# Ledger of designs, part 145: peptides against a protein of PDB entry 5VVV

Target 1, 276 residues: chain A of PDB entry 5VVV
Amino acid sequence: FLCGVVEGFYGRPWVMEQRKELFRRLQKWELNTYLYAPKDDYKHRMFWREMYSVEEAEQLMTLISAAREYEIEFIYAISPGLDITFSNPKEVSTLKRKLDQVSQFGCRSFALLFDDIDHNMCAADKEVFSSFAHAQVSITNEIYQYLGEPETFLFCPTEYCGTFCYPNVSQSPYLRTVGEKLLPGIEVLWTGPKVVSKEIPVESIEEVSKIIKRAPVIWDNIHANDYDQKRLFLGPYKGRSTELIPRLKGVLTNPNCEFEANYVAIHTLATWYKSN
Target 2, 276 residues: chain A of PDB entry 5VVV as posed
Amino acid sequence: FLCGVVEGFYGRPWVMEQRKELFRRLQKWELNTYLYAPKDDYKHRMFWREMYSVEEAEQLMTLISAAREYEIEFIYAISPGLDITFSNPKEVSTLKRKLDQVSQFGCRSFALLFDNIDHNMCAADKEVFSSFAHAQVSITNEIYQYLGEPETFLFCPTEYCGTFCYPNVSQSPYLRTVGEKLLPGIEVLWTGPKVVSKEIPVESIEEVSKIIKRAPVIWDNIHANDYDQKRLFLGPYKGRSTELIPRLKGVLTNPNCEFEANYVAIHTLATWYKSN

## One batch from the design tools (peptide; made by RFdiffusion4, then SolubleMPNN)

Design b2_p21_7_s3 (from b2_p21_7, 9 letters changed)
Fold by OpenDDE base, seed 1:
Structure b2_p21_7_s3 (fold): chain B 276 residues (1-276), chain A 21 residues (1-21)
Amino acid sequence: as target 1 above (276 residues)
Amino acid sequence: SDNEIAIEFLKKKLEEELAKL
């Protein structure tokens, strides 16, 4: 069971010292996972093709080593979906080289994120792939196999919550393709019925699990505040029954942008996880 | 800031409750 934090918000990323302090807190609270997915890291999303510099590499190596020191699984995410051509072998090779670089930093766990992108494929991809889901699954499976089938590999679908599913969760052709064609060792990220789910009913997890043919990992936006800079979500982790735990592969909270605002959020997630 | 004060208050309260367990 993956339990911890995803740094997945828009806005100013956490500094390296905050991330190290996070790992100390995660270990102390018996949480086990950190997903690196900061939207405003240029080399994570907008410039995903660009390799890390020597200085950036040293920082990432230090961060990954710190995660290992605190027995926290460091998952590196990349979001190529803004402008990748899925059918272009050169694009696939560029993605492979980027993940090879991160592997050299000591990273062993990875995520491909296709959240917050247009559903439209380019003309070249439309000639090769039957749907956007087929294109995403193809590259994800290829990358997963190329990396030697790592123990933890995550996929974030474009339809990552109930409100984004067409026509709905149980009938989505996109999620059906993901469930049928995505390799079984790849985990699927999900935010619940909404982007920000006040509640995540058990029945909603059973519904999505059926179509994706696996238990999801929750990307939980309950404490996310990147959409409203005037608000802080300082309350406890709530609106999730402990009956979800045996029905999930994990829970990763995407919390407030302000690092210290998350003390209660993360601690109460840990309490929730240990209460089962 | 008011937010920083609120955060420190909540952290302290949580630590106090944890010390009672």
Scores: peptide ipSAE 0.028, ipTM 0.644, DockQ to the pose 0.019
Fold by OpenDDE base, seed 3:
Order: C-alpha cells, then sequence, then structure tokens
Structure b2_p21_7_s3 (fold): chain B 276 residues (1-276), chain A 21 residues (1-21)
C-alpha cells in the first residue's frame, strides 16, 4: 500500500530542504511514499525533453538518497503530454533517455502523467493510434518494459476523476482502453469523483476499479490550495472511509503549496491509514 | 508563470462547472 505525499500542485515547488524534512516527517508517521510531480518544475512538464544539468543532477541524487535514508519510496513523475508526439520514435527515445538519467540518480520508481492536457491527438498520431488512450497506453507500456518493469510504476489518466469521464466512469471508452491494454503491473492514479473530492465513496472506487481492472492509487487533492489562494484547508483527512484501504493500491495526498501548512494534512492521513 | 497557473485553474474550474450543467 503506497501512503504518503505527492508534490503535484501548481505554483512554487518545494525546496530540497523542505522535501528532506518531508521525508523525515513521513518516516516518523510511518508513511512510505513521495511522488515528485511539481507542475512548475520546467523539466518535469513544459521542458520534459531537457536533461538535467550537472547541478540539478546532484540535487536530485541527494534528494533520492535522502528518501532512501528515511525508507521513503521516491517516485519520479514526468508529464510529457503537453506536446509529445506519441507516434514519433524520436520522442519515445527522448523520454527513455530522460528516465535513464533519473535511473542513474538511483531512482527505481516512476510515473507517467497525462493529467491536465488536451484530448486531441495530432494528425500523425491519428494515423497510428485508434484513440488518445491507445497512444498513452502504448508509450506507457513501452517505457515500463524498457525500464525493466519496475516494482512501482504509475500512470495518471487524462480522465483522472469522475467529472472528467465521458460519458461517465463506467462507460468511458478511454478508461476501458486503459483497463484492457495497460500492463497489469502499472498502477493508475485517481482523484475520486472530482478533481477536489469532498468525499470518496466506496462505491465510486468499486466503479472505477471495475473499468480500469485494478485498485487505483488515490491522488487526493482534499488539502490542495494551488487553485484557490484563499483556501487554506487545515481540516482533518475526512470523507474517506477506512473501508477504502483494502480497495486501494495507495493514497497520496497533494497538500498545500505552503509547506508548513501541511502538518494536519499528512498527520491525519497517517492516522487514517493506521486505523485500519 | 502566474498566468499559466491562473489559466490551468480557470480551465479546471470551468470544466467542473461545465460538468454540473
Amino acid sequence: as target 1 above (276 residues)
Amino acid sequence: SDNEIAIEFLKKKLEEELAKL
């Protein structure tokens, strides 16, 4: 069971010292996972093709080593979906080289994120792939196999919540393709019925699990505030029954961008997880 | 950029509001 934090917000990324402090807090609270997915990290999303510099490499190696020291699984995410051409072998090779570099930093766990992107394929991809889901699954499976089928590999769908599913969760052709064709060792990220779910009913997890043919990992935006600077949710981790735990592969909270505001978010997640 | 954050937020909010209609 993956339980911890995703750094998945828009806005100023956490500094390396905040991330190390996070790992210490996660270990202290018997949480086990950190997903590196800061939207405003240029080489994560907008410039995903660019290799890390020597200085950035040293920082990432130090960060990954610190996660290991605190027994935290460091998952490196990349979000190529803004401008990748899925049918172009050079793009696939560029993605492979980027993930090879991160593997050399001692990273063993990875994620491909296709959240917050346009659902339209380019003309070249339409000639090769039957749908956007087929394109995403193809590259994800290829990368997963290329990396030697790592123990932890995550996929974030474009339809990552109930409100983004067309026509709905149970009838989505996109999620059906993901469920049928995504390799079984790849985990699927999900935010619940909404982007920011007030509640995640058990029935909603049973519904999505059926179509994706696996238990999801919750990307939980309950404590996110990047979308509303006036929203500081310092409330407990609520609206999630502990009956979800046996039906999930994990829960990763995407908390406030204000690092010091996240004590309640992470601590109450830890309490919730231990209460099962 | 601050503008990109605002645009992505506005998109998500718009998509959530459109999904209620």
Scores: peptide ipSAE 0.061, ipTM 0.702, DockQ to the pose 0.071
Fold by OpenDDE base, seed 4:
Structure b2_p21_7_s3 (fold): chain B 276 residues (1-276), chain A 21 residues (1-21)
Amino acid sequence: as target 1 above (276 residues)
Amino acid sequence: SDNEIAIEFLKKKLEEELAKL
């Protein structure tokens, strides 16, 4: 069970010292996972093709080493979906090289994120892939296998919540393709019925699990505040039955942008997790 | 900021409550 934090918000990423402090807190609270997915980290998303500089590499190596020191699984995410051409072998090779670099930093767990992108494929991809889901699954499977089938590999679908599913969760051709074609060792991220789910009913998890043919990892935006800079979500982790725990592969909270605002959020997630 | 002060206060309160468990 993956339980911890995804740094997955828009806005100013956490600094390395905050991330290290996070790892210390996660360990103390018996949480086990950090997903590196800061939307405004340029080489994560906007410039995903760009290799890390020597200085950036040293920072990431240090961060990954710190995660290991605190027994926190460091999952490196990349979000190539803004402008990747899935059918282009050079793009696939570029993605491989980027993940190879991160592997050299000591990272062993990875994620491919296709959240917050248009459902449209380019003309070249339309000639090769039957659907956007097929394109995404193809590259994801290839990368997963290329990396030697790491123990933890995550996929964030473009339809990552109930409201993004067309026509709905149980009938989504996209999620059906993901479920059928994504290799079984790859986990699927899900935010619940909504992007920001006030509640995540058990039935909603059963529904999505059926179509994706696996228990999801919750990317939980309950405490996310990147969409409203005037709000801090300081309340406890709530609206998630503990009955979800045996039905999930994990929960990663994507919390407030303000690092210190997350103390209650993360601690109460830990309490929730340990209550099962 | 006022928010930082509030956060520190909340952290302290939470730690105090946790110490009672």
Scores: peptide ipSAE 0.027, ipTM 0.533, DockQ to the pose 0.019
Fold by OpenDDE base, seed 2:
Structure b2_p21_7_s3 (fold): chain B 276 residues (1-276), chain A 21 residues (1-21)
Amino acid sequence: as target 1 above (276 residues)
Amino acid sequence: SDNEIAIEFLKKKLEEELAKL
């Protein structure tokens, strides 16, 4: 069971010292996972093709080493979906080289994220793939196999919550393709009924689990504030029954951008996780 | 681009969901 934090917000990323402090807090609270997915990290998303510099490599190696020291699984995410051509072997090779570099930093767990992108494929991809889901699954499976089928590999769908599913969760041809064709060792990220789910009912997890043919990992935006900087979500982790735990592969909270505002959010997640 | 429009729409949708909490 993956339980911890995703740094998945838009806006100012956490500094390396905050991330190390996070790992210390996660260990203290018996949480086990950190997903590196800061939207405004240029080499994570907008410039995903660019290799890390020597200085950036040293920082990431130090961060990954710190996660290991605190027994926190460091998952490196990349978000190539803004401008990748899925059918282009050069794009696939570029993605492989980027993940090879991160693997050399000591990273063993990875994620491919296709959140917050358009559902449209380019003309070249339309000639090769029957749908956007087919293109995403193809590259995800290829990368997963290329990396030697790592123990933890995550996929974030473009339809990552109920309100983004067309026509709905149980009838989505996109999620059906993901469920049917994504390799069984790849985990699927899910945010619940909404982008910010006040409640995640058990029935909603049973519905999505049926179509994706696996228990999801929750990307939980209950404490996210990147779209409203005037809001601090200082309340406890709530609206999630502990009956979800046996039906999930994990829960990763995407918390407030303000690092110090997250004490209650992360601590109450840990209490919730231990109460099963 | 169509992608930029979609992202702005997604951001607005998320802001609207955050506003209901």
Scores: peptide ipSAE 0.030, ipTM 0.659, DockQ to the pose 0.063

Design b2_p21_7_s4 (from b2_p21_7, 12 letters changed)
Fold by OpenDDE base, seed 4:
Structure b2_p21_7_s4 (fold): chain B 276 residues (1-276), chain A 21 residues (1-21)
Amino acid sequence: as target 1 above (276 residues)
Amino acid sequence: SDHDIAVEFLKKQLKKEKEAL
């Protein structure tokens, strides 16, 4: 069970010292996972093709080493979906090289994120792939296999919540393709019925699990505030029955952008997780 | 939700950025 934090918000990423402090807190609270997915980290999303500089490499190596020191699984995410051409072997090779570099930093767990992108493929991809889901699954499977089938590999679908599913969760051709074609060792991220789910009913997890053919990892935006910088979500982790725990592969909270605002959010997630 | 609206807005902006490339 993956339980911890995803740094998955828009806005200023956490600094390395905040991330190290997070790992210390996670360990102390017996949480086990950090997903590196900061939307405004340039080489994560906008410039995903760009290799890390020597200085950036040193920072990431240090961060990954710190995660290991605190027994926190460091999952490196990349979000190539803004401008990747899935059918272009050079793009696939570029993605491989980027993940190879991160592997050299000592990272062993990875995620491919296709959240917050348009559903339309380019013309070249439309000639090769039957759908956007097929394109995403193809590259995800290829990368997963290329990396030697790492123990933890995550996929974030473009339809990552109930409100983004067309026509709905159980009938989504996109999620059906993901469920059917995504290799079984790859985990699927899900935010619940909504992007910010006030509640995540058990039935909603059963519904999505059926179509994706696996228990999801919750990307939990309950404490996310990147959409409203005037609000801090300081309340406890709530609206998730502990009955979800046996039905999930994990829960990763995407909390407030303000690092110090997240004590209650993360601590109460830990309490929730241990209450089962 | 306000967040869903924000994400939808963001997706629309990202689409425009992609169409401008």
Scores: peptide ipSAE 0.051, ipTM 0.745, DockQ to the pose 0.432
Fold by OpenDDE base, seed 3:
Structure b2_p21_7_s4 (fold): chain B 276 residues (1-276), chain A 21 residues (1-21)
Amino acid sequence: as target 1 above (276 residues)
Amino acid sequence: SDHDIAVEFLKKQLKKEKEAL
């Protein structure tokens, strides 16, 4: 069971010292996972093709080593979906080289994120792939196999919540393709009924699990505040029954942008997880 | 900024979710 934090917000990324302090807190609270997915990290999303510099490599190696020291699984995410051409072997090769570099930093766990992108394929991809889901699954499976089938590999769908599913969760052709074609060792990220789910009913997890043919990992935006600068949600982790735990592969909270505001968010997630 | 565009995109999605309630 993956339980911890995703740094998945828009806005100023956390500094390396904050991330190390996070790992210490996660270990202390018997949480086990950090997903590196900061949207405004240029080489994560906007410039995903660019290799890390020597200085950036040293920072990432130090960060990954710190995660290991605190027994935290460091998952490196990349979000190529803004401008990748899925049918272009050069793009696939570029993605492979980027993930090879991160593997050399001692990273063992990876994620491909296709959240917050346009659902339209380019003309070249339409000639090769029958749908956007087929294109995403193809590259995801290829990368997963290329990396030697890592123990932890995550996929974030473009339809990552109930409100983004067309026509709905159980009838989505996109999620059906993901469920049928995504390799079984790849986990699927899900935010619940909404992007920011006030509640995640058990029935909603049973519904999505059926179509994706696996238990999801919750990307939980309950404490996210990047979308509303006036929002500071200091409330407990709530609206999630502990009955979800046996039905999930994990829960990763995407918390407030303000690092110091996250004590209650992360601590109450840990309490929730231990209450099963 | 690219940040403003991304946040605006997210805000538009969240607004659509709120308007559908």
Scores: peptide ipSAE 0.089, ipTM 0.763, DockQ to the pose 0.066
Fold by OpenDDE base, seed 5:
Structure b2_p21_7_s4 (fold): chain B 276 residues (1-276), chain A 21 residues (1-21)
Amino acid sequence: as target 1 above (276 residues)
Amino acid sequence: SDHDIAVEFLKKQLKKEKEAL
């Protein structure tokens, strides 16, 4: 069961010292996972093709080593979906080289994120793939296999919540394709009925699990504030029954952008997780 | 939700940015 934090917000990423402090807190609270997915990290999303410099490599190696020191699984995410051409073998090769570099930093767990992108394929991809889901699954499976089928590999769908599913969760052709064609060792990220789900009913997890043919990992935006920087979500982790735990592969909270605001959010997630 | 609206807005902006590149 993956339980911890995703740094998945828009806005200023956490500094390396904050991330190391996070790992210490995660270990202390018996949480086990950190997903590196900061939207405004240039080489994560906007410039995903760009290799890390020597200086950036040293920082990432140090960060990955710190995660290991605290027994935290470091998952490196990349979000190529803004401008990738899925049918272009050069794009696939560029993605492979980027993940190879991160593998050299000692990373063993990875994520491909296709959240917050346009649902339209380019003309070249439309000639090769029957749908956007087929394009995403194709590259995800290829990358997963290329990396030697790592123990932890995550996929974030473009339809990552109930409100983004067309026509709905149980009838989504996109999620059906993901469920049928995504390799079984790849985990699927989900935010619940909404992007910010006040509640995540058990029935809603049973519904999505059926179509994706696996238990999801919750990307939990309950404490996310990147959409409204005038608000801090200082309340406890709530609106999730502990009955979800046996029905999930994990829960990763995407908390407030303000690192110091997240004590209650993360601590109460840990209490929730240990209460089962 | 306000966040769902924000994400839909972001998706539309990202599309415009992609069309402008």
Scores: peptide ipSAE 0.053, ipTM 0.746, DockQ to the pose 0.448
Fold by OpenDDE base, seed 1:
Structure b2_p21_7_s4 (fold): chain B 276 residues (1-276), chain A 21 residues (1-21)
Amino acid sequence: as target 1 above (276 residues)
Amino acid sequence: SDHDIAVEFLKKQLKKEKEAL
């Protein structure tokens, strides 16, 4: 069971010292996972093709080593979906080289994110792939196999919540393709019925699990505030029954952008997880 | 929700950014 934090917000990323402090807190609270997915890290999303510099590499190596010291699984995410051409072997090779670099930093766990992108493929991809889901699954399976089938590999679908599914969760052709064609060792991220789900009912997890043919990992936006910088979400982790735990592969909370605001959010997630 | 609307708006902006590249 993956339980911890995703740094998955828009806005100023946390500094390396905040991330190391997070790992110490995660260990202390018996949480085990950190997903590196800061939307405004240029080399994560906007410039995903660009290799890390020597200085950036040293920082990431130090961060990954710190995660290992605190027994926290460091998952490196990349979001190539803004401008990748899935059918172009050069693009696939560029993605492979980027993940090879991160593997050299000592990273062993990875994520491919296709959240917050348009559903339209370019003309070249439309000639090769029958749908956007087929294109995403193809590259995800290829990268997963290329990396030697790592123990933890995550996929974030473009339809990552109930409100983004067309026509709905149980009938989505996109999620059906993901469930049928994504390799079984790849985990699927999900935010619940909404992007910010006030509640995540058990029945909603049973519904999505059926179509994706696996238990999801919850990307939980309950404490996310990147959409409203005038608000801090300081309340407890709530609206999730502990009956979800045996029906999930994990829960990763995407909390407030302000690192110092997240004590209650993360501590109450840990209390929820240990109450089972 | 207000956040779902914000994300849908963001997706539309990201599309415009992609079309301008």
Scores: peptide ipSAE 0.054, ipTM 0.749, DockQ to the pose 0.394

Design b2_p21_8_s1 (from b2_p21_8, 13 letters changed)
Fold by OpenDDE base, seed 3:
Structure b2_p21_8_s1 (fold): chain B 276 residues (1-276), chain A 21 residues (1-21)
Amino acid sequence: as target 1 above (276 residues)
Amino acid sequence: SLNEIAVEFLEKKLKEELKSL
C-alpha cells in the first residue's frame, strides 16, 4: 500500500530542504511514499525533453538518497503529454533517455502523467493509434518494459476523476482501453468523483476499479490549494472511509502549496491509514 | 511561445473550473 505525499500542485515547487524535512515527517508517521510531480518544475512538464544539468542532477541524487535514508519510496513523475507525438520514435527515445538519467540518480520508481492535457491527437498519431488512450497506453507499456518493469510504476489518466469521464466512469471508452491494454503491473492514479473530491465513496472506487481492472492509487486533492490562493485547508483528512484501504493500492495526498501548512493534512492521513 | 500561452490559458481555465466545483 503506497501512502504519503504527491508534490503535484501548480505554483512554486518545494525546495530540497523542505522535501528532506517531508521525508523525515513521513518516516516518523510511518508513511512510505513521495511522488515528485511539481507542475511548475520545467523539466517535469513544459520542458520534459531536457536532460538535467550537472547541478540539477546533484540535487536530485541528493534528494533520492535522502528519501532512501528515511525509507521513503521516491517516485519520479514526468508529464510529457502537453506536446509529445506518441507515434514518433524520436520522442519515445527522448523520454527513455530522460528516465535513464533519472535511473542513474538511483531512482527505481516512476510515473507517467497525462493529466491536464488536451484529448486531441495530432494527425500523425491518428494514423497510428485508434484513440488517445491507445497512444498513452502504448508509450506507457513501452517505457515500463524498457525500464525493466520496476516494482512501482504509475500512470495518471487524462480522465483521472469521475467528472472527466465521458460519458461516465463505467462507460468511458478511454478508461476501458486503459483497463484492457495497460500492463497489469502499472498502477493507475485517480482523484475520486471530482478533481477535488469532498468525499470518495466506496462504491465510486468499486466502479472505477472494475473498468480499469485494478485497485487505483488515490491522488487526493482534498488539501490542495493551488486553485484558490485564498484557501488554506488546515482540516483533517476526512470523507474517506477506512473501508477504502483494502480497495486501494495507495493514497498520496497533494497538499497545500505552503509546506508548513501540511502538518495536519499529512498527520491525519497517517492516522487514517493506521486505523485499518 | 504559442505553447506557453496555451498552457497558461489551460492552467487558468482548470483553476477556474476547480473553483466552480
Scores: peptide ipSAE 0.047, ipTM 0.731, DockQ to the pose 0.064
Fold by OpenDDE base, seed 2:
Structure b2_p21_8_s1 (fold): chain B 276 residues (1-276), chain A 21 residues (1-21)
Amino acid sequence: as target 1 above (276 residues)
Amino acid sequence: SLNEIAVEFLEKKLKEELKSL
């Protein structure tokens, strides 16, 4: 069971010292996972093709080493979906080289994120793939196999919550393709009924689990505040029954951008997780 | 760039959707 934090918000990323402090807190609270997915990290999303510099590599190596020291699984995410051509073997090779570099930093766990992108494929991809889901699954499976089928590999769908599913969760052709074609060793990220889900009912997890043919990892935006800089979500982790735990592969909270605001959020997630 | 405009648009749309929830 993956339980911890995703740094998945828009806005100013956490500094390396904050991330190290996070790992210390996660270990202390018996949480086990950090997903590196800061939207405004240029080499994560907008410039996903670009290799890390020597200086950036040293920082990431140090960060990954720190996660290991605190027994926190460091998952490196990349979000190529803004401008990748899925059918172009050069793009696939570029993605492979980027993940190879991160693997050399000592990273063993990875995520491919296709959240917050347009549903349209380019003309070249339309000639090769039957749908956007087929294109995403194809590259995800290829990358997963190329990396030697790592123990932890995550996929974030474009339809990552109930409100983004067309026509709905149980009837989504996109999620059906993901469920049917995504290799079984790849985990699927899910955010619940909404982008910010006040509640995640058990029935909603059963519904999505059926179509994706696996228990999801929750990307939980309950404490996310990147959409409203005037708000801090200081309340406890709530609106999630402990009955979800046996039905999930994990829970990763995407909390407030303000690092120090997250004490209650993360601590109460840990309490929730231990209450099963 | 077109990508920058698309990102800004998507971020704005997401923020609007999140505020409506």
Scores: peptide ipSAE 0.053, ipTM 0.734, DockQ to the pose 0.064
Fold by OpenDDE base, seed 4:
Structure b2_p21_8_s1 (fold): chain B 276 residues (1-276), chain A 21 residues (1-21)
Amino acid sequence: as target 1 above (276 residues)
Amino acid sequence: SLNEIAVEFLEKKLKEELKSL
């Protein structure tokens, strides 16, 4: 069970010292996972093709080493979906090289994120792939296999919540393709019925699990505030039955952008997790 | 609630802004 934090918000990423402090807190609270997915980290999303500089590499190596020191699984995410051409072997090779670099930093767990992108493929991809889901699954499977089938590999679908599923969760051709074609060792991220789910009913998890043919990892935006920087979500982790725990592969909270605002959010997630 | 609608709207708007980049 993956339980911890995803740094998955828009806005200023956490600094390395905050991330290290996070790992210390996670360990102390018996949480086990950090997903590196800061949307405004240029080499994560906008410039996903760009290799890390020597200085950036040293920072990431240090961060990954710190995660290991605190027994926190460091999952490196990349979000190539803004402008990747899935059918282009050079793009696939570029993605491989980027993940190879991160592997050299000592990272062993990875995620491919296709959240917050358009469902439209370019003309070249339309000639090769029958759907956007097929394109995403193809590259995800290829990368997963290329990396030697790492123990933890995550996929964030473009339809990552109930409200983004067309026509709905159980009938989504996109999620059906993901469920059927995504290799079984790859985990699927899900935010619940909504992007910010006030509640995540058990039935909603059963529904999505059926179509994706696996228990999801919750990317939990309950404490996310990147959409309203004037608000801090200081309340406890709530609206999630502990009955979800046996039905999930994990829960990663995407909390407030303000690092110090997240004590209650993360601590109460830990309490929730340990209450099962 | 109005807050939930506002959140959904803001989330959608953020997505739209991010897609326009």
Scores: peptide ipSAE 0.034, ipTM 0.681, DockQ to the pose 0.256
Fold by OpenDDE base, seed 1:
Structure b2_p21_8_s1 (fold): chain B 276 residues (1-276), chain A 21 residues (1-21)
Amino acid sequence: as target 1 above (276 residues)
Amino acid sequence: SLNEIAVEFLEKKLKEELKSL
């Protein structure tokens, strides 16, 4: 069971010292996972093709080493979906080289994120793939196999919550393709019925699990505040039954941008997880 | 600390909520 934090918000990323302090807190609270997915890290999303510099590499190596020291699984995410051509072998090779670089930093766990992108494929991809889901699954499976089938590999779908599913969760052709064609060793990220789910009913997890043919990992936006800079979400982790735990592969909270505002959020997630 | 007090209060509330489900 993956339990911890995803740094997945828009806005100023956490500094390396905050991330190290996070790992100390995660270990102390018996949480085990950190997903690196900061939207405004240029080499994560907008400039995903660009390799890390020597200085950036040293920082990432130090961060990954710190995660290992605190027995925290460091998952590196990349979001190529803004402008990748899925059918172009050069694009696939560029993605492989980027993940090879991160593998050299000592990273062993990875994520491909296709959240917050347009549903439209380019003309070249439409000639090769039957749907956007087929394109995403193809590259994800290829990358997963290329990396030697790592123990933890995550996929974030474009339809990552109930409100984004067309026509709905149980009838989505996109999620059906993901469930049928995505390799079984790849985990699927999900935010619940909404982007920010006040509640995540058990029945909603059973519904999505059926179509994706696996238990999801919750990307939980309950404490996310990147959409409203005037608000801090200081309340407990709530609106999730403990009956979800045996029905999930994990829970990763995407919390407030303000690092110190998350003490209660993360601690109460740990209390929730240990209450099963 | 203020955080510890807040956590204790919120853990109590969370446990109460979980028992009501």
Scores: peptide ipSAE 0.021, ipTM 0.499, DockQ to the pose 0.019

